Peptides against a protein of PDB entry 5CWW. Designs and how they scored, part 2

Target 1, 194 residues: chain A of PDB entry 5CWW
Amino acid sequence: VPKLQGPFDFDLNPEDEQDDEVELKDIYVIGEKPRVADLMRGEEEELEMMKEDQHNGLSLNIICLLSTSGQVKICLDIDGVEAQWLPPRSKNKRLFAPPPEPPSLLTFQTFDTLKPAEVTPDGWPMFSEDATSPYSFYVTHPAGITYISLTPWVFRLESELQSDSEAGTEFRIDLLAKGQGSERDRIFTQTRTQ

## One batch from the design tools (peptide; aimed at target 1 L106 L161)

Design b2_p15_6_s3 (made by RFdiffusion4, then SolubleMPNN; from b2_p15_6, 5 letters changed)
Fold by OpenDDE base, seed 2:
Structure b2_p15_6_s3 (fold): chain B 194 residues (1-194), chain A 15 residues (1-15)
Amino acid sequence: as target 1 above (194 residues)
Amino acid sequence: KSLAEKLAELVRRRK
């Protein structure tokens, strides 16, 4: 039986402290790229194809949170949430290992997909996948559809995570943190027929 | 901690 995981702790940026009061409506998870070590146990032909794909992903899970107001929060799973199973009911009273610390999510970016005038109390924003990229998705709301892409920073962050060099890391990370972050484009707007 | 500091810590832990 799979183990129920959570709750997650949110490591919010000071600028996002107001986010604690945000009512969540939907969650979208982008799984981490497969670990090379796990792939090496597979067939060699799958390895070559996956090596090309391995350069195209982040070694962290990304958790996207969507509020009723259309606010998107992009979070990084810094602890690496793995699939857990309920311990077999073996009679050995293994001493209750202290409950593992709840996994922490680092808030990378927060942004709105709706204008204040588009927010409705009965709004139902939802995530949907982009078949063309695992790091792109849509937010659909009755007021409109927003395309989101994480590609502007995902590859740069992965490069830092995989880099053996400390030279310039602080500078590049600072640029990542201060940058525009994710691409966000409103692709459709529902015109309110006055 | 700033986002940059948190990211730097993350990178450091994985290296």
Scores: peptide ipSAE 0.570, ipTM 0.946, DockQ to the pose 0.650
OpenDDE base, seeds 1, 3, 4, 5: peptide ipSAE 0.567, 0.567, 0.571, 0.568; ipTM 0.946, 0.946, 0.946, 0.946; seed 4 fails the geometry check

## One batch from the design tools (peptide; aimed at target 1 I78 E170 I173)

Design b2_p17_1 (made by RFdiffusion4)
Pose (drawn by RFdiffusion4):
Structure b2_p17_1 (pose): chain A 174 residues (1-35, 56-194), chain P 17 residues (1-17)
Amino acid sequence: VPKLQGPFDFDLNPEDEQDDEVELKDIYVIGEKPRNGLSLNIICLLSTSGQVKICLDIDGVEAQWLPPRSKNKRLFAPPPEPPSLLTFQTFDTLKPAEVTPDGWPMFSEDATSPYSFYVTHPAGITYISLTPWVFRLESELQSDSEAGTEFRIDLLAKGQGSERDRIFTQTRTQ
Amino acid sequence: RTEKLAEKLADLVKKRK
């Protein structure tokens, strides 16, 4: 039995989130690819409100177990800092009028690319893609350049990143 | 927030180099 890791602290998490934004209904994880895509796990979170949050696993989740009984507790040991994810982007997929209080939106994988996926909800369906943004970040991680890292990363963070388009809307039908 | 995000990503890239 491996150690339960969490609750993960969302670095740069949006402040003043509403109840239906904090409450989660689905989770979709795009695993890191071997060193074609991003060498990082991408953790996608779907709220009751239909809010989608794209998180990057900067630290890297790895194998971990609780300590053996052989280990003696040390008083002057530092407290274990909680695990962390980097909140890259957060965006709505529903208008306020489309949010149902007990709605169960769902993730669905795209057959052609793991960096694209869908959100389904009684209000409609939404296509989402993280490309080419994830490729641009991976290229910078593999960059052969001696310098310019902070400069190039600033442009990437200013980039709009993921794209999202509604493909279907259900009207007056719950 | 964008500046902080850029710093975090830059630190990651520097670590990987």

Design b2_p17_1_s1 (made by RFdiffusion4, then SolubleMPNN; from b2_p17_1 with E3K K4E D11E K15R)
Fold by OpenDDE base, seed 2:
Structure b2_p17_1_s1 (fold): chain B 194 residues (1-194), chain A 17 residues (1-17)
Amino acid sequence: as target 1 above (194 residues)
Amino acid sequence: RTKELAEKLAELVKRRK
């Protein structure tokens, strides 16, 4: 039986976002890139072709959260949360291990997809995938559709995570934190027929 | 916030190396 996970702690959550005030409507998870090297242990030729495709993924899970107001929060799974299963009902005394500290999500970026005038109390924004890219998605709301792409920074972050060199890492990470670089484009706006 | 984010990302990178 799957174990319920959570709560998650949000590291660097904006102070103005009282957790109690943000009504979440949807969640979108971009799974970490599979370690192809572990999967293909035996097919050397396919490993080389997949290494070229290996440049396009992040070795971290990304958790996107969507509020009723159309706010998107991009979080990184820094702890590597895995699926957990309920232990078999073994009668052995639960050593009261202190409850493990809740896993932390690093809040990488927060942004709005709606203008204040577009926010409605009955609005139900939803995520949808982009079939062309695992790191791009749409936010659909009655007011319109917003395209979002994480590709600009995902590649740079992965490059740092995979780099054996410490040279310049601090500088590049500082640039990443300052720029963040998610693409956001309103591709459709619902015309209010007056 | 940006400085703290950079520090957390740098720590993450360091832990993965």
Scores: peptide ipSAE 0.568, ipTM 0.943, DockQ to the pose 0.772
OpenDDE base, seeds 1, 3, 4, 5: peptide ipSAE 0.566, 0.563, 0.564, 0.565; ipTM 0.942, 0.942, 0.942, 0.942

Design b2_p17_1_s2 (made by RFdiffusion4, then SolubleMPNN; from b2_p17_1 with T2V E3A E7K D11E)
Fold by OpenDDE base, seed 2:
Structure b2_p17_1_s2 (fold): chain B 194 residues (1-194), chain A 17 residues (1-17)
Amino acid sequence: as target 1 above (194 residues)
Amino acid sequence: RVAKLAKKLAELVKKRK
C-alpha cells in the first residue's frame, strides 16, 4: 500500500503568504530526467543516443502548485522525494521514533496567471500539459488560458548541477536567480459577454 | 528573497557535486 507523503515544507515561500491563505486547486509534477546511465548499464551504444536526450531535462523533480486565485508556485524537489510504501505489519513499530522532518520544497518562483478582476471565488483553474515539451504547460481558467514555459532557466540550472567546476558557479546562479524566470503568456482571454 | 534563493541554489549545486 502506498504511503501518504507530506506535509512538505516550502522553503523561501513569499513572506506575505500565510500557508492558510492560499487554497490550492491543482498540482502539476514534472519528473526528473531518468538517470539513463543507471538504467542502461551494459548497453554502451544506446547510452550515446540517450545521452543526447538526457541533456533535455532537469535532474530534479519540479512541483507546480496552482491556487484558486490563479497563482502558480514553481517548486524544486531538493531532497529527492521517492515513493514510499507502508511498512509491513512488523510488530516492532518503534512507536517513539520522532517523526522525520518533513521534506522541503524550494520555492523557485511564484506568479499570477489571472488579473485581480478575473479572480472568482468559484474559479477552478487547472494545469494542462504541453505535448511538445515536458517543461511547458498551460493554466486553464474560465477567464483565459496562460502558457507557461520553464525552459528559460531549467537547462541553465541543470548545467550548473552537472558542472564539474565550481568556477563561476556562484555568479551564474546569481544571474539565474535574478532572471525573469519562467516564460508566461496569456494565449486566450474569454470575452466577457455582457 | 533573490539573494536567499541564489544561496539555496548554490548550496544545492554544491551538495550534488
Scores: peptide ipSAE 0.562, ipTM 0.942, DockQ to the pose 0.767
OpenDDE base, seeds 1, 3, 4, 5: peptide ipSAE 0.561, 0.558, 0.560, 0.560; ipTM 0.942, 0.941, 0.942, 0.942

Design b2_p17_1_s3 (made by RFdiffusion4, then SolubleMPNN; from b2_p17_1 with T2V E3K E7Q D11E)
Fold by OpenDDE base, seed 2:
Structure b2_p17_1_s3 (fold): chain B 194 residues (1-194), chain A 17 residues (1-17)
Amino acid sequence: as target 1 above (194 residues)
Amino acid sequence: RVKKLAQKLAELVKKRK
């Protein structure tokens, strides 16, 4: 039986966001790229072909959170959360182990998809995937549809995670942190028929 | 916040090497 995971702590959550004030409506998970080298142990020729495809993803899970107000929070799974199962009913519950510290998500970016005037109390924004890219998605709300792409920074971050050289890493990471660079485009706006 | 984010990312990169 799968184990329920959480709560998660949000590292570098905006100070103005009290966790109690953000009503979440949807979650979108972009799984880490598969470690093809671990899966294809023994097929060297197929490994080379799939290495080209491995350059197309992040070695971290990305957790996107969507609020009622249309706020998107992009979080990185820095701890490498894996699926957990309930332990077999072993009689020796060590009752007194302090609960492990909750896993942390690193808040990479937060942005709005709605204008304040578009926010409604009964609004139900939802994520939907982009069939053309694993790192792009849509936020759909009654007021409109927003395209989001993480591609501008995902590949740069992955390059740093996979680099053997420490030279210039700090500088490039500083640029990533400053720019963040997620693409956001309102592709459709619902005209209020008066 | 940006400086802290950069630091956390740098720590992450260092941990993965």
Scores: peptide ipSAE 0.564, ipTM 0.943, DockQ to the pose 0.794
OpenDDE base, seeds 1, 3, 4, 5: peptide ipSAE 0.562, 0.564, 0.564, 0.564; ipTM 0.942, 0.943, 0.943, 0.943

Design b2_p17_1_s4 (made by RFdiffusion4, then SolubleMPNN; from b2_p17_1 with T2V K4Q E7K K14L)
Fold by OpenDDE base, seed 1:
Structure b2_p17_1_s4 (fold): chain B 194 residues (1-194), chain A 17 residues (1-17)
Amino acid sequence: as target 1 above (194 residues)
Amino acid sequence: RVEQLAKKLADLVLKRK
């Protein structure tokens, strides 16, 4: 049985957002790229071909959160949160180790997909995947559909994570953080029937 | 916030090297 994980601490949450005020409706997780070297320990010849494909993803999990208001929060899993399973009901009283420090998510970006006038109390925004890219997705709401792509920054961040050189890293990361972040495009808007 | 984000990302990148 999967273990319930959380609470998570949100590092660099927007100052104006009290965590208690944001009602979450959906979560979308983009898993880290598999470490091919760890997976392919038995197949030396396929390792070389898959190294070229290793360039196509982030070595961090991305957690996207969607509120009732259509707010999207893009978070990075910096602690490497893994799926936890309930221990088999073994009778061993594991000494309650002090609860581990709650894992932290780094809030990379927060943005709205709905206009204030489109927000409804009964609104149920949902994530959906883009079959063409693991780093792109849609937010669907009765008022409209928004396309989101993380591509503008994900590959740049991964390039820094994989770089053997520290030279210029801080500068490039500063540019990344100050950039426009994720691509966002409203692809459909529902016309209110008058 | 942006400066703190940059710092945290830089720290993350540097810790993995």
Scores: peptide ipSAE 0.583, ipTM 0.948, DockQ to the pose 0.775
OpenDDE base, seeds 2, 3, 4, 5: peptide ipSAE 0.576, 0.575, 0.578, 0.576; ipTM 0.946, 0.946, 0.947, 0.947

Design b2_p17_3_s4 (made by RFdiffusion4, then SolubleMPNN; its pose is not in this set)
Fold by OpenDDE base, seed 4:
Structure b2_p17_3_s4 (fold): chain B 194 residues (1-194), chain A 17 residues (1-17)
Amino acid sequence: as target 1 above (194 residues)
Amino acid sequence: SKRDKVLESLKKALAKL
């Protein structure tokens, strides 16, 4: 029987807990793509279909958090929401495994979509998907619309996760982290009616 | 796993920012 997973307690990094001021308004989840290595264990026919999808998405869930201020936090589910199947009813009183620690989210990037002067108490930013890319989305607010794309780093990270070689991985990961290469473009700004 | 090493490296890299 599949175990219903959730609610996910997003343990935001305890360093982010000090931002007591971040009122979250919306969440956008980009589900993990199957790992190429896990798929390569299947039949050869699935291998061809995966070659056409040349850029298998990230084998990690991405959780995007949006605040009232228009701050976006891009988080990675590094623990992986493994599909928990209810263990077969083995009669043995397995010691209550400590409740699975809530999946730890790794904050990859934080950025603002609004200027301070655009932030309003009644302003409700919202996520919306980009139908053309699973790794792109919009933040809509009365002040404007911001396009966001995770594409610049997602495929690079996945390449490291799928690589058979550890050579240079640390360096490339360090560059990836420093680059924080999410694209962010304001595509619409509401003109203040003077 | 190798994957875990990558993730640990990422965690370490992000912690330096």
Scores: peptide ipSAE 0.605, ipTM 0.952, DockQ to the pose 0.672
OpenDDE base, seeds 1, 2, 3, 5: peptide ipSAE 0.603, 0.102, 0.582, 0.597; ipTM 0.952, 0.740, 0.948, 0.951

Design b2_p17_4_s1 (made by RFdiffusion4, then SolubleMPNN; its pose is not in this set)
Fold by OpenDDE base, seed 4:
Structure b2_p17_4_s1 (fold): chain B 194 residues (1-194), chain A 17 residues (1-17)
Amino acid sequence: as target 1 above (194 residues)
Amino acid sequence: VKELAKKLADLVKRRKA
C-alpha cells in the first residue's frame, strides 16, 4: 500500500502577498530521470550509450502545484523523496523515531496563469501533460489554456548537477536563478460570449 | 533571487560531494 507522504515544507516560498491560504487544486509531478549510472551498475558498455540520454532530463523530481487562482508553483525535490510503501506491519520498532523532518521542496518559481478578472471561486484549473516533452505541460481553466515549459532552465540546472567541475557553477546558477525561468504562453483564451 | 541561487548552489555542491 502506498504511504501518504507529507507534509512538505516549502523552502523559499514567496510570502503569498495575499494572507489567503492558496487553495491548491492540482499537482503535477515530473519524475527525475533515473541516473543511468545507478541503474546500469554492471553493464558498462550500455552505460556509455545511455550517457547521451542523461542529458535529456533533470536528476531531481519537480513538483508543480496549481491553485484555484491559477497560480503555479514550481518546486524542486531537493531531498529526493521516494515513493514509500507502508512498512509491513511487523516492524513496530520505528514508532519512537522522532518524526523525520518533513521533506523540503525548493520553490524555484511562482507565477500566475490567469488574470485577476478570470479568477472565479468555482474555478478548477488542472494540469495536463505535453506528450512532446516531459518538461512541458498545460494549465487548463475555463478562461483559457496556458502552455508552460521548464526547458529554459531544467537542462542548464542538470548540467550543473552533473558537472565534474565547480568552476563557474556559482555564476551559472546565479544566472539561472535570475533568468526568466519557465516559459509561459497563453495558447487559448475563452472569448466571453456577449 | 539571491536566496534561490544560494540554495541551488548548495544543492549542486551537495550532489557533487
Scores: peptide ipSAE 0.524, ipTM 0.932, DockQ to the pose 0.801
OpenDDE base, seeds 1, 2, 3, 5: peptide ipSAE 0.520, 0.524, 0.521, 0.520; ipTM 0.931, 0.932, 0.931, 0.931

Design b2_p17_4_s2 (made by RFdiffusion4, then SolubleMPNN; its pose is not in this set)
Fold by OpenDDE base, seed 1:
Structure b2_p17_4_s2 (fold): chain B 194 residues (1-194), chain A 17 residues (1-17)
Amino acid sequence: as target 1 above (194 residues)
Amino acid sequence: VAELAKKLTELVKRRKA
């Protein structure tokens, strides 16, 4: 049985100007690229296909949060949260270990997919994957559909994570943080019949 | 933004250590 994980702490969560509890409607997880070591157990042909995919992914899990208002929050799993399973019955939980600190998510970016006039109290925005890219997805709402891509920054961040040298890393990360972040494009808008 | 850059840099450094 999978172990329920959480709560998660959010690092650098911009104070939502609205003191109101951000009601989350959906969560979308982009898993980290598979580790080569885990793939070596497969057939050589599968290994080659997966190697090509491995070069094009982030070595961090990405957690996307979607509010009722259509706000998207992109978070990075900086602690490397792994799937936890309930321990088999035989291992005596050390009763006295202090509860582990809750894992933290780093808020990378927050943005809106809806205009203020499009926000409805009964809105039901949802995530949907893009089958053509693991780092692209859609936010669907009755008011419209927004395409989102993380590719502008994901590959740059991965390049820094895989770099053998620290030279220039701080500078490139600063540029990455100051950049435009994720691509966002409204691909459909529902016309309200007045 | 400056704090984000700092946290990302720390993350990168931790992964390389």
Scores: peptide ipSAE 0.570, ipTM 0.941, DockQ to the pose 0.793
OpenDDE base, seeds 2, 3, 4, 5: peptide ipSAE 0.570, 0.569, 0.570, 0.568; ipTM 0.941, 0.941, 0.941, 0.941

Design b2_p17_4_s4 (made by RFdiffusion4, then SolubleMPNN; its pose is not in this set)
Fold by OpenDDE base, seed 4:
Structure b2_p17_4_s4 (fold): chain B 194 residues (1-194), chain A 17 residues (1-17)
Amino acid sequence: as target 1 above (194 residues)
Amino acid sequence: TKKLAEKLAKLVKKRKE
């Protein structure tokens, strides 16, 4: 049986956003790039070919959160939260290990997909995948559809994570953090039938 | 932004260790 995970602690939440006020409606998870080296332990030759075909995905899970208001929060899984299963009912007295510190998510970016006038109490924004890219997705709301792409920063971040050299890393990370972040494009807007 | 950069830098460092 899958184990319920959470709560998650959010690192770098905007100070002004009281976490209590954001009603989440949907979650979209982009899984980390599989460490092919770990998966293909024993098939070295196929590993090299797969490394080339390995779309340079991020070696971190990305968790996207969507609020009722159409706010998207892009979070990085720093702690490497894995799917957990309920341990078999071993009779062993779980020594009350102090509850493990809740896994932390690093908030990379927060942005809106809806205009204030488009926000409705009954609005139900939803994520949907982009079949053409693992790092792109859509937010669908009755008011419109927004395309989102993480590609502007994901590959750069991965490059830093995989780099053997620390030279210039801080500078490049600073540029990444100061950048525009994710691409957003409203691809459809529901016209109010007058 | 500075905080984000710092956290990302820490993350990168931790992954290299």
Scores: peptide ipSAE 0.489, ipTM 0.927, DockQ to the pose 0.759
OpenDDE base, seeds 1, 2, 3, 5: peptide ipSAE 0.488, 0.488, 0.484, 0.484; ipTM 0.927, 0.927, 0.926, 0.925

Design b2_p17_5 (made by RFdiffusion4)
Pose (drawn by RFdiffusion4):
Structure b2_p17_5 (pose): chain A 174 residues (1-35, 56-194), chain P 17 residues (1-17)
Amino acid sequence: VPKLQGPFDFDLNPEDEQDDEVELKDIYVIGEKPRNGLSLNIICLLSTSGQVKICLDIDGVEAQWLPPRSKNKRLFAPPPEPPSLLTFQTFDTLKPAEVTPDGWPMFSEDATSPYSFYVTHPAGITYISLTPWVFRLESELQSDSEAGTEFRIDLLAKGQGSERDRIFTQTRTQ
Amino acid sequence: RTEKLAKKLAELVKRRK
């Protein structure tokens, strides 16, 4: 039985989130690819409101177990800092009028690319893609350049990143 | 927030290098 890791602290998490934004209904994880895509796990979170949050696993989740009984507890040991994910982007997929209080939006994988996926909800369906943004970040991680890292990364963070488009809307039908 | 994000990503790239 491996150690239960969490609750993960969302670095740069949006402040003043509403109840239906904090409450989660689905989770979709795009695993890191071997060193074609991003060498990082991408943790996608779907709220009751239809809000989608794109998180990057900067630290890297790895194998962990609780300590053996052989280990003696040290008083002057530092407290274990909680695990962390970097909140890259957060965006709505529903208008306020489309949010149902007990709605169960769902993630669905795209057959052609793991970096594209769908959100389904009684209000409609939404296509989402993280490309080419994830490729641009991977290229910078593999960059052969001696310098310019902070400069290039600043442009990528200023980039709009993921793209999202509604493909279907259900009208006056719950 | 963008500057903080950029800083975190830059730190990641520097660590990997």

Design b2_p17_5_s1 (made by RFdiffusion4, then SolubleMPNN; from b2_p17_5, 7 letters changed)
Fold by OpenDDE base, seed 1:
Structure b2_p17_5_s1 (fold): chain B 194 residues (1-194), chain A 17 residues (1-17)
Amino acid sequence: as target 1 above (194 residues)
Amino acid sequence: RVAELARRLAELVRRRR
């Protein structure tokens, strides 16, 4: 049986957001790039072809959170949260272990997909995948559809994570933190029929 | 916030190298 995980701590949550005011409606998880070296034990030729494709992902999970107001929060799984299973009924001996520290998500970016006038109390925004890119997705709301792409910063961050050189790392990370660089484009707007 | 984000990212990068 899968174990319920959480609560998660949100590192660097915007100070202006009272956690109690943000009603989350949807979650979109972008899994880390597969460690193909661990999966492809014995197929060296397929490993080489997949190494070229391995440059196309982040070695971190990304957790996107969507509020009723159409606010998107992009979080990085810095702790490496893994799927957990309930222990077999016979091993209840861990009931007295201090609860592990909650896993932390690093809040990378927060942005709105809706204008204030488009926000409705009954609004139910939802994520949907982009079949063409693992790091792009849509936010669908009755008021419109917004395309989002994380690619502008994901590949830069991965380049730093995989780099053997520390030269200029601090500067490039500072640029990542300042720019954040997620693409956001409103591809559809519902015309209010008066 | 930005400076702390940069610090956390730099720490993450350092831990993964």
Scores: peptide ipSAE 0.623, ipTM 0.955, DockQ to the pose 0.793
OpenDDE base, seeds 2, 3, 4, 5: peptide ipSAE 0.622, 0.621, 0.621, 0.623; ipTM 0.954, 0.954, 0.954, 0.954

Design b2_p17_5_s2 (made by RFdiffusion4, then SolubleMPNN; from b2_p17_5 with T2V E3K K4E K7E)
Fold by OpenDDE base, seed 4:
Structure b2_p17_5_s2 (fold): chain B 194 residues (1-194), chain A 17 residues (1-17)
Amino acid sequence: as target 1 above (194 residues)
Amino acid sequence: RVKELAEKLAELVKRRK
């Protein structure tokens, strides 16, 4: 049986987000791609060929949160939250180690998919995957559909995570932080036929 | 916030080298 995980701590949550005001409606998780090197520890030759085709995704889980208002929060799993299974009811009263500190999510970016006038109390925005890209998805709301792509920064971040060189890392990270360049495109808007 | 994010990302990168 899968273990319920959480709560999660949100690092760098926008100060203006009173946690109490943001009703989350959906969660979309983009799982980390394993390092091919870790998977192929026995086949060095295939590893080199796969490294060239390594459009290797991010070695971090990405957790996307969607509010009733159509706000999307992109969070990085910096602690490496893994799927946990309920331990078999072994009778060993392991001393309740203090509950481990809740895993932290790094808030990378927050943006809106709806205009203020499109926000309704009964609005039910939902995530859906893009079958063509693991780092792209849609937000569907009665008012419209928004395409989102994380590709502009994901591969750059991964490059930094995998880089053996410290040269220029700080500069490139600063650019990532400043740009937060998720693509956002409203692909459909529900026109009220007057 | 951007500066803090950059710092956190930089820390993350450092932890993984």
Scores: peptide ipSAE 0.558, ipTM 0.942, DockQ to the pose 0.777
OpenDDE base, seeds 1, 2, 3, 5: peptide ipSAE 0.557, 0.556, 0.554, 0.558; ipTM 0.942, 0.941, 0.941, 0.942

Design b2_p17_5_s3 (made by RFdiffusion4, then SolubleMPNN; from b2_p17_5 with T2V K7R K14E)
Fold by OpenDDE base, seed 1:
Structure b2_p17_5_s3 (fold): chain B 194 residues (1-194), chain A 17 residues (1-17)
Amino acid sequence: as target 1 above (194 residues)
Amino acid sequence: RVEKLARKLAELVERRK
């Protein structure tokens, strides 16, 4: 049986967001690119071919949260949260280990997909994947569909995570923090029949 | 917020090295 995980602590939540005010409707998880080296134990030839493709993924899980208002929160799993299962009912009174500190998600970016006039109390926005890119997705709402791509910063962040050089790292990280650069495009708007 | 984010990202990068 899967263990319920959470609560998650959101590091760097916008100061103005009272946690209680944001009703979440959907979650979209972009899993970290598997370390090919760990999966391909024993297949060295396939490992070389997949190394070329490895350059296109982030070595972190990304957790996207979607509110009723169409707000998207992009969070990075900095702690490496893994799926947990309920321990087998072993009779061993495991001493109350203090509850592990709640895992933290780093709030990387927050943005809206809806205009204020498009927000409805009964709105049910949903994520959907882009079959062409693991780091692109859609937000579907009755008012319209928004395309989102994380590719502009994912590559840069991964480059920093994999970089052996400290030269310029601070500067590049500052640029990432200042301008995350997620692409956002409204591809469809529902015409309200008057 | 930006400065804090930059710091957190820097810490993340450092932990991965």
Scores: peptide ipSAE 0.600, ipTM 0.949, DockQ to the pose 0.763
OpenDDE base, seeds 2, 3, 4, 5: peptide ipSAE 0.600, 0.595, 0.599, 0.599; ipTM 0.948, 0.948, 0.948, 0.948

Design b2_p17_5_s4 (made by RFdiffusion4, then SolubleMPNN; from b2_p17_5 with T2V E3K K4E K7Q)
Fold by OpenDDE base, seed 1:
Structure b2_p17_5_s4 (fold): chain B 194 residues (1-194), chain A 17 residues (1-17)
Amino acid sequence: as target 1 above (194 residues)
Amino acid sequence: RVKELAQKLAELVKRRK
């Protein structure tokens, strides 16, 4: 049985976001790129082929949250939250280790996909995948469809995570933090025929 | 917020190296 995980603490939430007021409607998880070394234990030949493909992802899970208002929150799983399963009812009284500190998500970026006039109380925004990229997705709402791509910063962040050199890292990270760089394009707008 | 984000990212990078 899957273990319910949470609550998650959000690190660096915008001050204006009263967390209690944001009604979430959907969640979209972009799983971390599998560590080829962990998957390919024993198959050296397949390891070489997958190494070429390994350059195309982030070694962190990305958790996207979508509110009723069409607000998207891009969070990074910095703690490496893994799927947890309820331990089999083994009778061993494992001493209640203090509940582990709740995992934290780093709020990387927050943005809106809807204009204020498009927000409705009964709105049901949803995520949908982009078949062309694991780091791109759509937000669909009755008012319209927004394309989102994380590619402008994901690969840069991964480069920093994998870099052996510390030279310029701080500067590049500062640029990442400042620019954030997610692409956001409204590709469809529903015209209410009056 | 940006400064704090940069710091958190820097810490993350440091932990992964």
Scores: peptide ipSAE 0.509, ipTM 0.934, DockQ to the pose 0.790
OpenDDE base, seeds 2, 3, 4, 5: peptide ipSAE 0.286, 0.315, 0.185, 0.289; ipTM 0.859, 0.870, 0.789, 0.860; seed 3 fails the geometry check

